# Peptides against a protein of PDB entry 4CIC, part 6

Target 1, 148 residues: chain A of PDB entry 4CIC
Amino acid sequence: KVSTKGHYGVQAMFDLAQHFGEGPVSLKSIAERQGLSEPYLEQLIAVLRKAGLVKSVRGAQGGYILAREPRDIKVGDIIRVLEGPIAPVESVSQDDPEHSLKFDFSVTKSVWEKVKKSIEEVLDSITLADMLKDAEEAQMAQGYMYYI
Target 2, 147 residues: chain B of PDB entry 4CIC
Amino acid sequence: KVSTKGHYGVQAMFDLAQHFGEGPVSLKSIAERQGLSEPYLEQLIAVLRKAGLVKSVRGAQGGYILAREPRDIKVGDIIRVLEGPIAPVESVSQDDPEHSLKFDFSVTKSVWEKVKKSIEEVLDSITLADMLKDAEEAQMAQGYMYY

## One batch from the design tools (peptide; made by RFdiffusion4, then SolubleMPNN)

Design b1_p8_5_s2 (from b1_p8_5, 5 letters changed)
Fold by OpenDDE base, seed 3:
Structure b1_p8_5_s2 (fold): chain B 148 residues (1-148), chain C 147 residues (1-147), chain A 8 residues (1-8)
Amino acid sequence: as target 1 above (148 residues)
Amino acid sequence: as target 2 above (147 residues)
Amino acid sequence: SLLDILFS
């Protein structure tokens, strides 16, 4: 399961992508549209800003913008910033220190590495621009269903 | 991160695969070889047995065996049994009931569905027999490095 | 982690 943090992070970035070129968007407006608490969104945006995916605009019409074009931001970039490295297996090290016997079973490790690679490839193949296109196509399809 | 449960479940099943055809393996021996607590392994094996991936053998030389040949058990089968359906996104429903606004953003959902499909395809492409083969190849490669 | 999400 993608963490709530990763999920909402992608939603927030997608909201910014939908408004790309229209100027800065307030955190409040993003929170309202995405069904997020403003304090939670503020934490996400702080991380994304520090990573250089989002820029803060100051002033009366201040807010946030994407730091790059939607085509230049992969979903994988967002997830790596928010969640860290895409690791399929938690290193068994932290929870049970006594049973932290790193049975580095090379074979089981290889399975999880294959899963990791597959996830990375998928997430790196999807840009915010791709998501925008998919949204437009979905809206057009719904619009046609209402006219039929 | 694959849960500890999924990770150790695959390890336990792989241990049983390595001994497939040799008769039943004791939980104690699996726990020792895989670095697991016996009580934890017992919980995993109980779930795997109920799902029909493992069989219990009774008697003085009792223990556990794979219920099917290693080639007929996918890693995906093990993970589905232990973790349930491979769901990339936790349904936001349980933790914050007030913010459980199912913004079912169809577009974000599609991203996670693609991730899910990719994971399922990978895990369903790997059998315990494939893992056995990989282990044999790795052992042979190490043996050649010592010569 | 992403997998904690996938397997939680």
Scores: peptide ipSAE 0.130, ipTM 0.775, DockQ to the pose 0.015; fails the geometry check
Fold by OpenDDE base, seed 4:
Formats: structure tokens, C-alpha cells, sequence
Structure b1_p8_5_s2 (fold): chain B 148 residues (1-148), chain C 147 residues (1-147), chain A 8 residues (1-8)
């Protein structure tokens, strides 16, 4: 499961991408549009800001902006910032910490490494600009269905 | 995260694959080899058995066997049995259950669907037989480094 | 881990 953190982080970053070039966006407005709690979003934005993906703007029209153009931010970048390295297997079994014998069997490890690599490749192949394009295409397709 | 459940489930199934054709394997022996608690393994095996991936054999030489040949069991099959459908995003945010507003934004959903598809393709491309082969190749490579 | 994220 992409954690809720990763999911909402991508949503928040996508919201900022949709408003890129329009100036700073308030956390409140992002939270409202994305259906997030403002406190939760604040935590996400703090991490994203620290990682240099988001900038804060101060003042009466203050808020947040993307630190880079949407084309220069991969979904993989967002996920790595929020979740850390993409690991396919939980290293720490919460359910049985004592028996989390790191029997990192080489063969099973290789399976998870393949999964990891595949996920990374997918996430690194998608930029916020790609997401914006997909959104535009989806809107156009919906618009055409109403006219037919 | 492939849950610990998925991880250990694949390990247990791989152990059974390594012993395929040798007869029933005891849970104790699997647990010992795979570094798992026997009670935890019992839970995993129960699920795998119910799903028809493992069979129990009764008697003095009783234990468990794969229900199918290693080539007929994908890693994806094991994961789906143990974890359910491969979902890239947690539907239930444990951290803020009240604000788990299913804003299934179509665009973000599409990203996760692509990830899901990629994971499924990888896991469905790997069988227990492939894992056995990889293990053999790794052992041979280690053996050649000692000579 | 991402898979924990993906499968949990």
C-alpha cells in the first residue's frame, strides 16, 4: 500500500501543480480541494518543503508553490521524500518483532528487489506535468461525452 | 510494504517448493529453516491451505505439501491469497480515519493503477519454479567461487 | 517501504 502519506502527498503536489504559475496557494484551499485535513496537510507540506519540492511564500497572499516546474518533479521523487526509499517488503514485522529474523533469503530478496525496481521505474516515469496532461485529456473526454 | 505476511508466506511456499516431491514437510521443520515462529507459520499455512495452494497430509509422516507444481504457483498467487488484491494505495489511512475522504481523484488513481499493474505483472511473472532455478544458480555460483 | 505502502 502506498501509505496514506504517499497518496495524499501526491494529491497535494498535484494540486500545487494545477495552480503552478498562479502564485501561492493556501494550505486551507489545498485541503478543501483535496479533501484533506489541514493539520495533516501541514505535516505533509512540511516534509515536502524540507525536501525542496515545495516553497513557502510569506505575506498576505502567502502560501505554497512548487519549488520546481511540474515536469521536473516525478511521482517517485514525492514518494521517496514522504516514504523514504521504495522498499517492497517491510523490514520490521510489527506483528512479531522477535521473530523478524532477518532471514533475508537471497532468493526471496531478489523477488522483492524486482518488484522494487518495477515500482521505481513506473513512479519515475510519471511527472506532475504528465498528470496535468492526463487531467486535461480526461476533462476533454468528459466534455465530448456531454456533446454527443 | 509487502506485509510480513506476504514476505513470510512466500518464504514458506518456497520452502515447500524446495521439498516438492520429497513428501510432506512438518511445520516445525519449515519454521526452523525459514526462521519463523511455528504459531505464525501455522496461521500462514492455514490461509494458504484454504486457498488451495497447500495440502495437509495426515499420519506419522504427515505435514504439508504444495497443492500444485512449483511452476504452477506464481508469487502473485501467494501474495493475493495472503494480502488480498494488490492495492498500491492504502484505502484506510490509519493516521486520519476521519479524513480518509475517498477523494479518488481520477488522475491520482490512474497513477496508482499503473503501479498496481506493474507490480502484478512482476509478481505474476515469477513462479516458485523460477525461484528454485534462481536458488540453484546462486548455489552453483557460490560453489565455483570456492574452487 | 513502498510495498508496505502498496500492500498494507
Amino acid sequence: as target 1 above (148 residues)
Amino acid sequence: as target 2 above (147 residues)
Amino acid sequence: SLLDILFS
Scores: peptide ipSAE 0.132, ipTM 0.778, DockQ to the pose 0.016; fails the geometry check
Fold by OpenDDE base, seed 1:
Structure b1_p8_5_s2 (fold): chain B 148 residues (1-148), chain C 147 residues (1-147), chain A 8 residues (1-8)
Amino acid sequence: as target 1 above (148 residues)
Amino acid sequence: as target 2 above (147 residues)
Amino acid sequence: SLLDILFS
């Protein structure tokens, strides 16, 4: 499971990408469009802002904007900021705290490292601009279904 | 995190792969070598056996064996048996149960589907035989450092 | 971790 935090963070960033160049977007408007609670979104945005992915704009039309162009923000960047480094295996088994994975079996570790690398490559291959393009293509496909 | 279950399951299966062709291995011996509790391993083995990845052998030299050759068991097979289908995003946020991810944003879903597919491809590309080979290569590399 | 997220 991508954490709720990662999922909603990507959604919030995608919303900001959809409005990129239109000026600052209020947290309320993002929350409404993305089906997020405003307090939860505020926490996400605070982290994203601290990481330099989002900027706060002050004033009457205050809100948030992407700090970079959508093409310059990878999904991997968002996930790393929100979730931290992609660790494939947590060394701490929640179910058996007494049996910490003492045996770092090098071979099993290598499997999880390969998985980690693959995930990173995928997430780093997708930008917010790619997501915008995918959304446009999906809208066009829906539009054609209404005309046929 | 690969769940502890998935991690230990792969370790247990790898132990059985290392002993493939040597006859049945006791749960106790696997537990000792892999640093697992025997009761926990018993639960894992029960699931793996039910899925047909492991066989139980009865008798004085009773224990467990791989049900298939190491080359015919993917890491992905083990993980699917123990963890179920790879779901990239849990629809149930533990932290905010009231806000179930109602908005299946199609675009974000597609991102997670790509991640899922990538993970599946990686895990399905690695067999227990590949892991055995990697272990042999690692042992050879260590042996050369002592010379 | 992403994997915890993916495999939990």
Scores: peptide ipSAE 0.123, ipTM 0.771, DockQ to the pose 0.016; fails the geometry check
Fold by OpenDDE base, seed 2:
Structure b1_p8_5_s2 (fold): chain B 148 residues (1-148), chain C 147 residues (1-147), chain A 8 residues (1-8)
Amino acid sequence: as target 1 above (148 residues)
Amino acid sequence: as target 2 above (147 residues)
Amino acid sequence: SLLDILFS
């Protein structure tokens, strides 16, 4: 399961991608469109800004923009910033502190490394530009269904 | 991150695979070898047994065995039994209950579906027999280094 | 982590 942070982070970045080249977007407008609380979005944007994926623009018409073109931002980059390194195994399960996964079972580790690699490859193969294209195709398909 | 349950479940199933054909293995012996508490392992084995991946053998020399050959048990089967369906997005994050992921954002959903499919393909491509082979190869490599 | 999300 992708965390709520990862999910909403990708949505917020996608919203900024949809408005890329149109100037700064206010946090309020993003929050309204994405169904997020403004305080929650502020926290996400702060992390993304610190990582250099988002820029703040000052002034009366200020707000946020993508720091790079949509084609230069991978979904994997967003997830790594918000979630940290994709770890296949939880090192510290809070529920059973006595059972720290200290057992470096080499064979089991190799399974999780394969899973990790697969996830990274998928997330690194998808850019915000790819997501924009997919959204356009979906809108065209819906538009055609209403005319038939 | 694979949950602790998924991780230890795969380890326990792998231990049973290493002893496949040798007769029933006691929970105590598995717990000792895998560094698990016996009560925790009992819970895992109960779930795996109910799902038909493990069989209980009764008697003084009783214990547990794999219900199928190692080649017929995928890692994906073990994970699905212990964790349920692999969901790419957490539906209920306890940390922000007010922000239920109710927004069916179609484009974002497609990303997570691709991730889910990729994970399932990897886990369904690995059997307990594959893990046994990998363990044998690793032991041989270590043995050659001592020589 | 992504896997925590996938398996929690």
Scores: peptide ipSAE 0.123, ipTM 0.781, DockQ to the pose 0.016; fails the geometry check

Design b1_p8_5_s3 (from b1_p8_5, 4 letters changed)
Fold by OpenDDE base, seed 1:
Structure b1_p8_5_s3 (fold): chain B 148 residues (1-148), chain C 147 residues (1-147), chain A 8 residues (1-8)
Amino acid sequence: as target 1 above (148 residues)
Amino acid sequence: as target 2 above (147 residues)
Amino acid sequence: SLLEILFS
């Protein structure tokens, strides 16, 4: 499960990508379009801004813009900013705190490292520009379904 | 984070793979070698047994064995049994239960589907036999460092 | 972690 934070963060960044070049977008408008609470979005945007993925614009048309072109922002960049490093197995000894012998079994660790690497490769292979393209293709496909 | 359940499940199955062909292994011995609590391991083994990945052997030398050869058990099989289907994004609206508008944004969903597919491919590409081989290679590498 | 999220 991508955390709600990662999921909504990607949605918010995608919304900003869809409006890239159109000027600043208000948090309210992003929240409305993406079905997010404005306070929650504010927290996400604060983190993304601090990481240099988003810029705030001041003034009457104040809001937020992508700090880079959509092609220069990977989904992996967004996730790393919001979730931190992709850790495959957190030794969350939640259920057995006493006997969580962190048996760092080297072999099992290698399995999770392979999973981590694969996830990173996938997320780093997808840019916001790729997502925009996919959205356009989906829209065209829907448009053709209405004409047939 | 692979759940503690998935992680320890893979460890337990790997232990059984290391002893494959040697007869039944006691839960106690697995627990000791893998640093698991015996009660926790019992729960894992029960699920794995129900799924047909492990068999129980009765008698004086009672215990557990792999139900299949290590080459015929994928890590993905173990994880699916213990964790269920690999779901990329659970709509765990824990923090904002009210406004969890399940905006199934089609595009974001596709991203997570790609991640899911990649994870499944990786986990299904690794068998217990592959893990055994990796362990042997690691042991040989350590042995050469001592010479 | 992403994996906790993915496997939770």
Scores: peptide ipSAE 0.105, ipTM 0.755, DockQ to the pose 0.016; fails the geometry check
Fold by OpenDDE base, seed 2:
Structure b1_p8_5_s3 (fold): chain B 148 residues (1-148), chain C 147 residues (1-147), chain A 8 residues (1-8)
Amino acid sequence: as target 1 above (148 residues)
Amino acid sequence: as target 2 above (147 residues)
Amino acid sequence: SLLEILFS
């Protein structure tokens, strides 16, 4: 299960990418399109803004924009901001104190480090621009299925 | 954070792999070596046994053994048994009903499917035999540092 | 963490 924060954070950033170059987008409009509560989206946007991935524009036609071009924002960047560093196995020991005996099995640690590295490589290989391209291709494919 | 179940399940299976061919190992001995409570380990072993990864041996010298050779057990097999199928993004919608609006954004789904596939490939590429080899290499490296 | 999510 992808975290709700990570999932909706990527959706919100993707919505901003779809409107990139069109000016500021209101939180209300993003929330409506993505099926999110506005208060929840405000919390996500606040974190993303603080991390420098989103900019706030003031005024009557104000709202939010991507702080960088879609090609310069990786999915991995969004996830790291919202979820923190993909916690190495070491942080697991703190929450279950009864079972957290420090058996730092170096061998099991190496397995989880390999998994972590693989996830990071995948997420860092995908940009918001790649997602935009995939969306366009999917729309074209649907359009062709209706004409056949 | 790897789930506690997945983490300790892999540790318990690795302990059984280290003793493979030496006969049955008691749950008590595994629990002591791995720093686990015996009742918690009993629950893990019950699931692993039901899935056919572990066998129970009866008698005074009874206990548990791997049901297959270490080379024939993938880390991915252990994780799938303990955690279930690496839940596709679809199951996230059940726990937060207020935010679980079914916006099946096909594009975001594709990202998570790529992540899932990558994790599965890594976990399916590692066997208990590979872990045994890594442990031996680490021990040899420590031994050479003392010399 | 992403791992907590994948393994929960």
Scores: peptide ipSAE 0.114, ipTM 0.767, DockQ to the pose 0.016; fails the geometry check
Fold by OpenDDE base, seed 4:
Structure b1_p8_5_s3 (fold): chain B 148 residues (1-148), chain C 147 residues (1-147), chain A 8 residues (1-8)
Amino acid sequence: as target 1 above (148 residues)
Amino acid sequence: as target 2 above (147 residues)
Amino acid sequence: SLLEILFS
């Protein structure tokens, strides 16, 4: 599962991308638009800031901005920051800690490595700029459906 | 996460594939070879059996067999049985149940759908027969390093 | 792991 962290993190970063160049955005405004709790968003933003994907701006018009242009931030970058390395299999199964015999069967490992690689390739192929473009296209398509 | 269930389920199915055509395999023997607890394996096998991927054989030489040939079982089939639909994003975030506002933002959803599709394509491209072949190739490669 | 993230 892309954790809730990854999901909401991408949403928050996308919100910041939508406002890129407009100045700092408050956490409150992001939370409201993205349907997130402010405390939860604060945790996400803290991690993203520490990783250098987000910058904080101080002052009366303070808030957060993307640290890079949307085209320079991959979805994969966001996920790696929030979730760590993209791993297809949980290394630590909470359900049977005693029998987590790391039988790293080479063959099963190879399956998961292929999955990992595929996920990484997809996530690294999508930038925040791509997401912005997709959003614009979707809005235009909806607009045209109302005029037909 | 491919849950521990998915991981171990694939291991168990692979074990059954390795013994395909040799008759029923006991849960104990699978558990021993795959480093699984018997009770845990029993749960996995029960699900896999219910889904028609595994058959139980009764009697003194009873145990389990694959219900289909290894070439007819995709890794994706195993994962779907054990984990349900391959979903890239957890729908129910345990961490903030109150704010699980399903803001299915269309754009973010599309990202996850692309990821899902990619995962499905990979998992559906790998059969137990492919895994068997890979194992054989790996063994042969190791054997050649010793000579 | 990402898959845990994706499939949990």
Scores: peptide ipSAE 0.117, ipTM 0.766, DockQ to the pose 0.016; fails the geometry check
Fold by OpenDDE base, seed 3:
Structure b1_p8_5_s3 (fold): chain B 148 residues (1-148), chain C 147 residues (1-147), chain A 8 residues (1-8)
Amino acid sequence: as target 1 above (148 residues)
Amino acid sequence: as target 2 above (147 residues)
Amino acid sequence: SLLEILFS
């Protein structure tokens, strides 16, 4: 399961991508369009800004913009910033400190490493530009369905 | 993160695979070898048994065995039994009931569906027999390093 | 983590 944080982070970044080149977007407008609470979005944007994926624009028409072109931002970049490294297995170390016998079962570790690699490859293969293209194609398909 | 449940479930099933054909294994012995608490393992085994991946053997030398050959049990089968369907995105519905605006953003959904498919393909490509083979190869490699 | 999300 992608955390709510990762999910909404990708949605917020996608919203900024849809407005890329149009100037800064207010957090309020993003929150309204994406169905997010503004305080929650502020936390996400703060992390994304600190990571250099988003820029803050000051002034009367202030807000946020993507710091890079949509083609230069991978979904994997967003997820790594918000969730940290894509680790398929929670390090067993935190929940049961007494039975934290690091049975680093090399074989089971290899399974999870394969899963990790697969997830990373998928997320790094998708850019915000790819998502924009998919959205345009979906809108065109819906538009044609209403005309038929 | 695979839950601790999924991780330990795969370990327990792998332990049973290593002893497949040797008769029933006690929960105590699995717990000791895998570094699990026996009560926790009992919960895992109960779920796996109910799903038909494990069988209970009664008697003085009672315990558990795999219900199928290791080649017929995928890691994906174990994870689906223990964790349910592989869903990459938590349905936003449970944590914030008020802001559960199902913005089913079709585009973001497609990203997570691709991730789900990729995970399923990986987990369904690995059997307990594959894991046994990998373990044997690793042991052989270590044995050759000591010679 | 991503996997907590995937498997929770």
Scores: peptide ipSAE 0.109, ipTM 0.760, DockQ to the pose 0.015; fails the geometry check

Design b1_p8_5_s4 (from b1_p8_5, 5 letters changed)
Fold by OpenDDE base, seed 2:
Structure b1_p8_5_s4 (fold): chain B 148 residues (1-148), chain C 147 residues (1-147), chain A 8 residues (1-8)
Amino acid sequence: as target 1 above (148 residues)
Amino acid sequence: as target 2 above (147 residues)
Amino acid sequence: SLLEILLS
């Protein structure tokens, strides 16, 4: 499962991508459009800013912008910033310490590594620009359905 | 994250695969080899049995066996039984009910669907027989290093 | 982790 944090992080970044080139966007406006609480969005944006994916603009018309063009931001970059390294297996460390037998079962580890690699490849193959294109195509398709 | 449940479930099924054709294996022996508690393993095996991946054998030399040949059991089958459908996005339902805005954001949904499909394809491409082969190859490689 | 998210 993509965490709620990862999901909403991608939504927030996509919102910024839709407004790229139009100037800074307020957190309030992003929160309203994406159905997020402003305090929650502030936390997400703080992490994304620290990672250099978002820039803050100061002033009366201040807000946030993407730090790079949408084509230069992969979904994988966003997820890694918010969630950390894509780990296929939960580190057994915290919940059942007694059963945290680090059975370094090499064969099972290889299965999860293959899963990890596959996820990374997919997420690194999708940019915010790709998402913008998909959204535009979807809107055009809906528009055509209303004219029939 | 593959849950601990999914991880240990695959390990337990792999242990049964290693003993396939040798007769029933006791839960105690599996638990000892895989470093699992017997009660935890009993819960896993109960689910796997109900799903028809494992069979119980009764008697003094009773225990458990794979219900099918290792080549006929995919890792994906094991994970689906233990974890349910592979969902790329946590259903926002339980932890923050107030922010469970079902924003059916179609574009983001498509990203997660692509991830889901990729995971399913990988897990469905690996059988217990493939895992057995990989284990054998690893043992041979280690044996050659000692020589 | 992404996998924690996907498989939880």
Scores: peptide ipSAE 0.145, ipTM 0.788, DockQ to the pose 0.016; fails the geometry check
Fold by OpenDDE base, seed 1:
Structure b1_p8_5_s4 (fold): chain B 148 residues (1-148), chain C 147 residues (1-147), chain A 8 residues (1-8)
Amino acid sequence: as target 1 above (148 residues)
Amino acid sequence: as target 2 above (147 residues)
Amino acid sequence: SLLEILLS
């Protein structure tokens, strides 16, 4: 399950990608289009900005833009910024310190490392540009359904 | 992060795989070897048993065995039994019902579906037999370092 | 972790 933070972060970044080249987009407009609360979006954008994925533009037409082209932003980049490194196993150490996984069972750890690697590969294989393309294809498919 | 339940479940099943063909293994022995609490292990084993991955053997040499050969049990099978279906996105609906992801943003959903599929493929590609082999290889590698 | 999020 992707965290709400990761999910909404990708949505917000995708919204910015859809408006890439059109100038700065207000947080309000993003929030409205994506069904996000503006305060929550502000938090996400702050993190994304600090990471250099988003730029703030000041002025009357101020707002936010992607700091890079959609093709240069991977979904994996967004997720790493918002959620940190993909940890395969919840470090059991936090909830029950007494039942710290004393046995670093190397074999089970390797399973989770494989899962982690697979997730990273998938997320790093998808750019915002890929998402834009998918959205366009979906719109075209819907358009054809209305004409038939 | 694999849940503690999934992690320990895989460990317990792997322990049973290591003893496959040796007869029933007591929960106590599994708990001791895997560093698990016996009560927690009992809960895991109960679920795994209900799902038909583990069998209970009664008697003086009673305990648990794998219900199938290690090659016939995927890690994915264990995880699905213990954690349910791999959901790519936490259904935002539970924690903040008011901020229900109203916008079924199809494109973002597709990303998470791809992630889900990838996870499933990985977990379904690994059997307990594969894990046994990996363990053997690791032991051999350690043995060579001591010489 | 992303995996925790995905698998939890």
Scores: peptide ipSAE 0.140, ipTM 0.781, DockQ to the pose 0.016; fails the geometry check
Fold by OpenDDE base, seed 5:
Structure b1_p8_5_s4 (fold): chain B 148 residues (1-148), chain C 147 residues (1-147), chain A 8 residues (1-8)
Amino acid sequence: as target 1 above (148 residues)
Amino acid sequence: as target 2 above (147 residues)
Amino acid sequence: SLLEILLS
């Protein structure tokens, strides 16, 4: 499960990637484009900034920029920053908050470790640059459909 | 993240797999071996039974059995039954329950679809029979370390 | 769901 936090975090980072090299983007503009509340986005950006994925630019034309090139930011990096380490099993069930999962059963643990590894591999294989490319390809495909 | 429900569900199903062919196992015995509360296990077993992964046996020697052979039950089947379809993104944030995720952004959606696919592939590649084999190999390895 | 938990 990608949390809402992870989902919107990736969206916000992708928005910044789309504007990379164009200067700082306001939180308001990101929120409007991505359909996010500004207060929620502020929380996300604060975490992302602290982790060094985003930089704040001060001044009248201030806002936020990616701290690194889109090719140097993996989706996995964003998720780890927002959600922490990718855990295959929640330590606490939402259905039973009093039940702490002791991840001690070796065979079951191995299953979840395989899941974790797979998720990490996928998320680490996708950069913001890859997402930009995918978006461009999608736009071109739509353009061709209108011309046919 | 696997929920506690998914985790314990897999543990319970694995316990039943270890006893497959030996007759019905009581909920109490499963709970004791797996370190689960009986009430919690009852809820899990009810769902698993409804989904046809577990059968109840009535009588003095009653209890539960796997409804299918361990090789015919994937971990993915258990998770889907307990958690529903593997969704890469939660529809509702725990941090903002009022914010419903519209999974409408195509590029972001594609990322999560890739994650979903990878998880499904892994979970569908592991059966209870595979887990039994892994457990047996682990026991043998421990036995060799003591010699 | 497990995925929601993993990805949340």
Scores: peptide ipSAE 0.140, ipTM 0.783, DockQ to the pose 0.016; fails the geometry check
Fold by OpenDDE base, seed 3:
Structure b1_p8_5_s4 (fold): chain B 148 residues (1-148), chain C 147 residues (1-147), chain A 8 residues (1-8)
Amino acid sequence: as target 1 above (148 residues)
Amino acid sequence: as target 2 above (147 residues)
Amino acid sequence: SLLEILLS
């Protein structure tokens, strides 16, 4: 499962992408638009900033901007920063820490590796620019439905 | 991440697949071969049995068998039984239960739906029979390296 | 969800 952290991280990054080129966006404004708590967003943004996906702009009109163009940020990049390597299997069972035996079963490992690869391929195939395009198309479609 | 439950569930089912047609396998023997605690395995097997993927055989030589042929059991079937529907995003943030606002953001939802679909396609493309074949091929390859 | 399980 993508953690709530990954989910909200992608939302926050998408919000920044929607404002890319318009200057810095305040955390408060992102939090309000995305339905996030500001303290939670601060934690996400701190990690994203440290990873070089977001830049902080200082001053009275300060805030955050994407550090790269939306086309140069993959969803996979965001997820890797927030959640670490995309691992299909948790190596440590929370339910049986004593039996967290390194799953060394080669055949089952190959199954999870295939899942991992598939997830990575999907997430790396989607950029913030792709998401922007999808959002624009959705808005246009809704606009046409109101005129019919 | 596939939970430990899903991982060990697939291992247990694979063990049963390796013995398919040979009669019932004891939980103890599965636990020993797969490096699982017997109590943990009992929990997994109980769920798998209830879902109709495993059958219990009673008697002195009792144990468990696959309820279907290995070719008729997908890895996806096992995971759905043990972990429920393959959902890409946890709907409830454990870290912020108060802000477990239904992620209603359509664009982000579409991303996770694509991930879900991809996972489902992979897991539904692999049967226990495929896993058996892969294991046999791996054993043959190792055998040839020793000669 | 499996993805939550996989990515968490």
Scores: peptide ipSAE 0.144, ipTM 0.784, DockQ to the pose 0.016; fails the geometry check

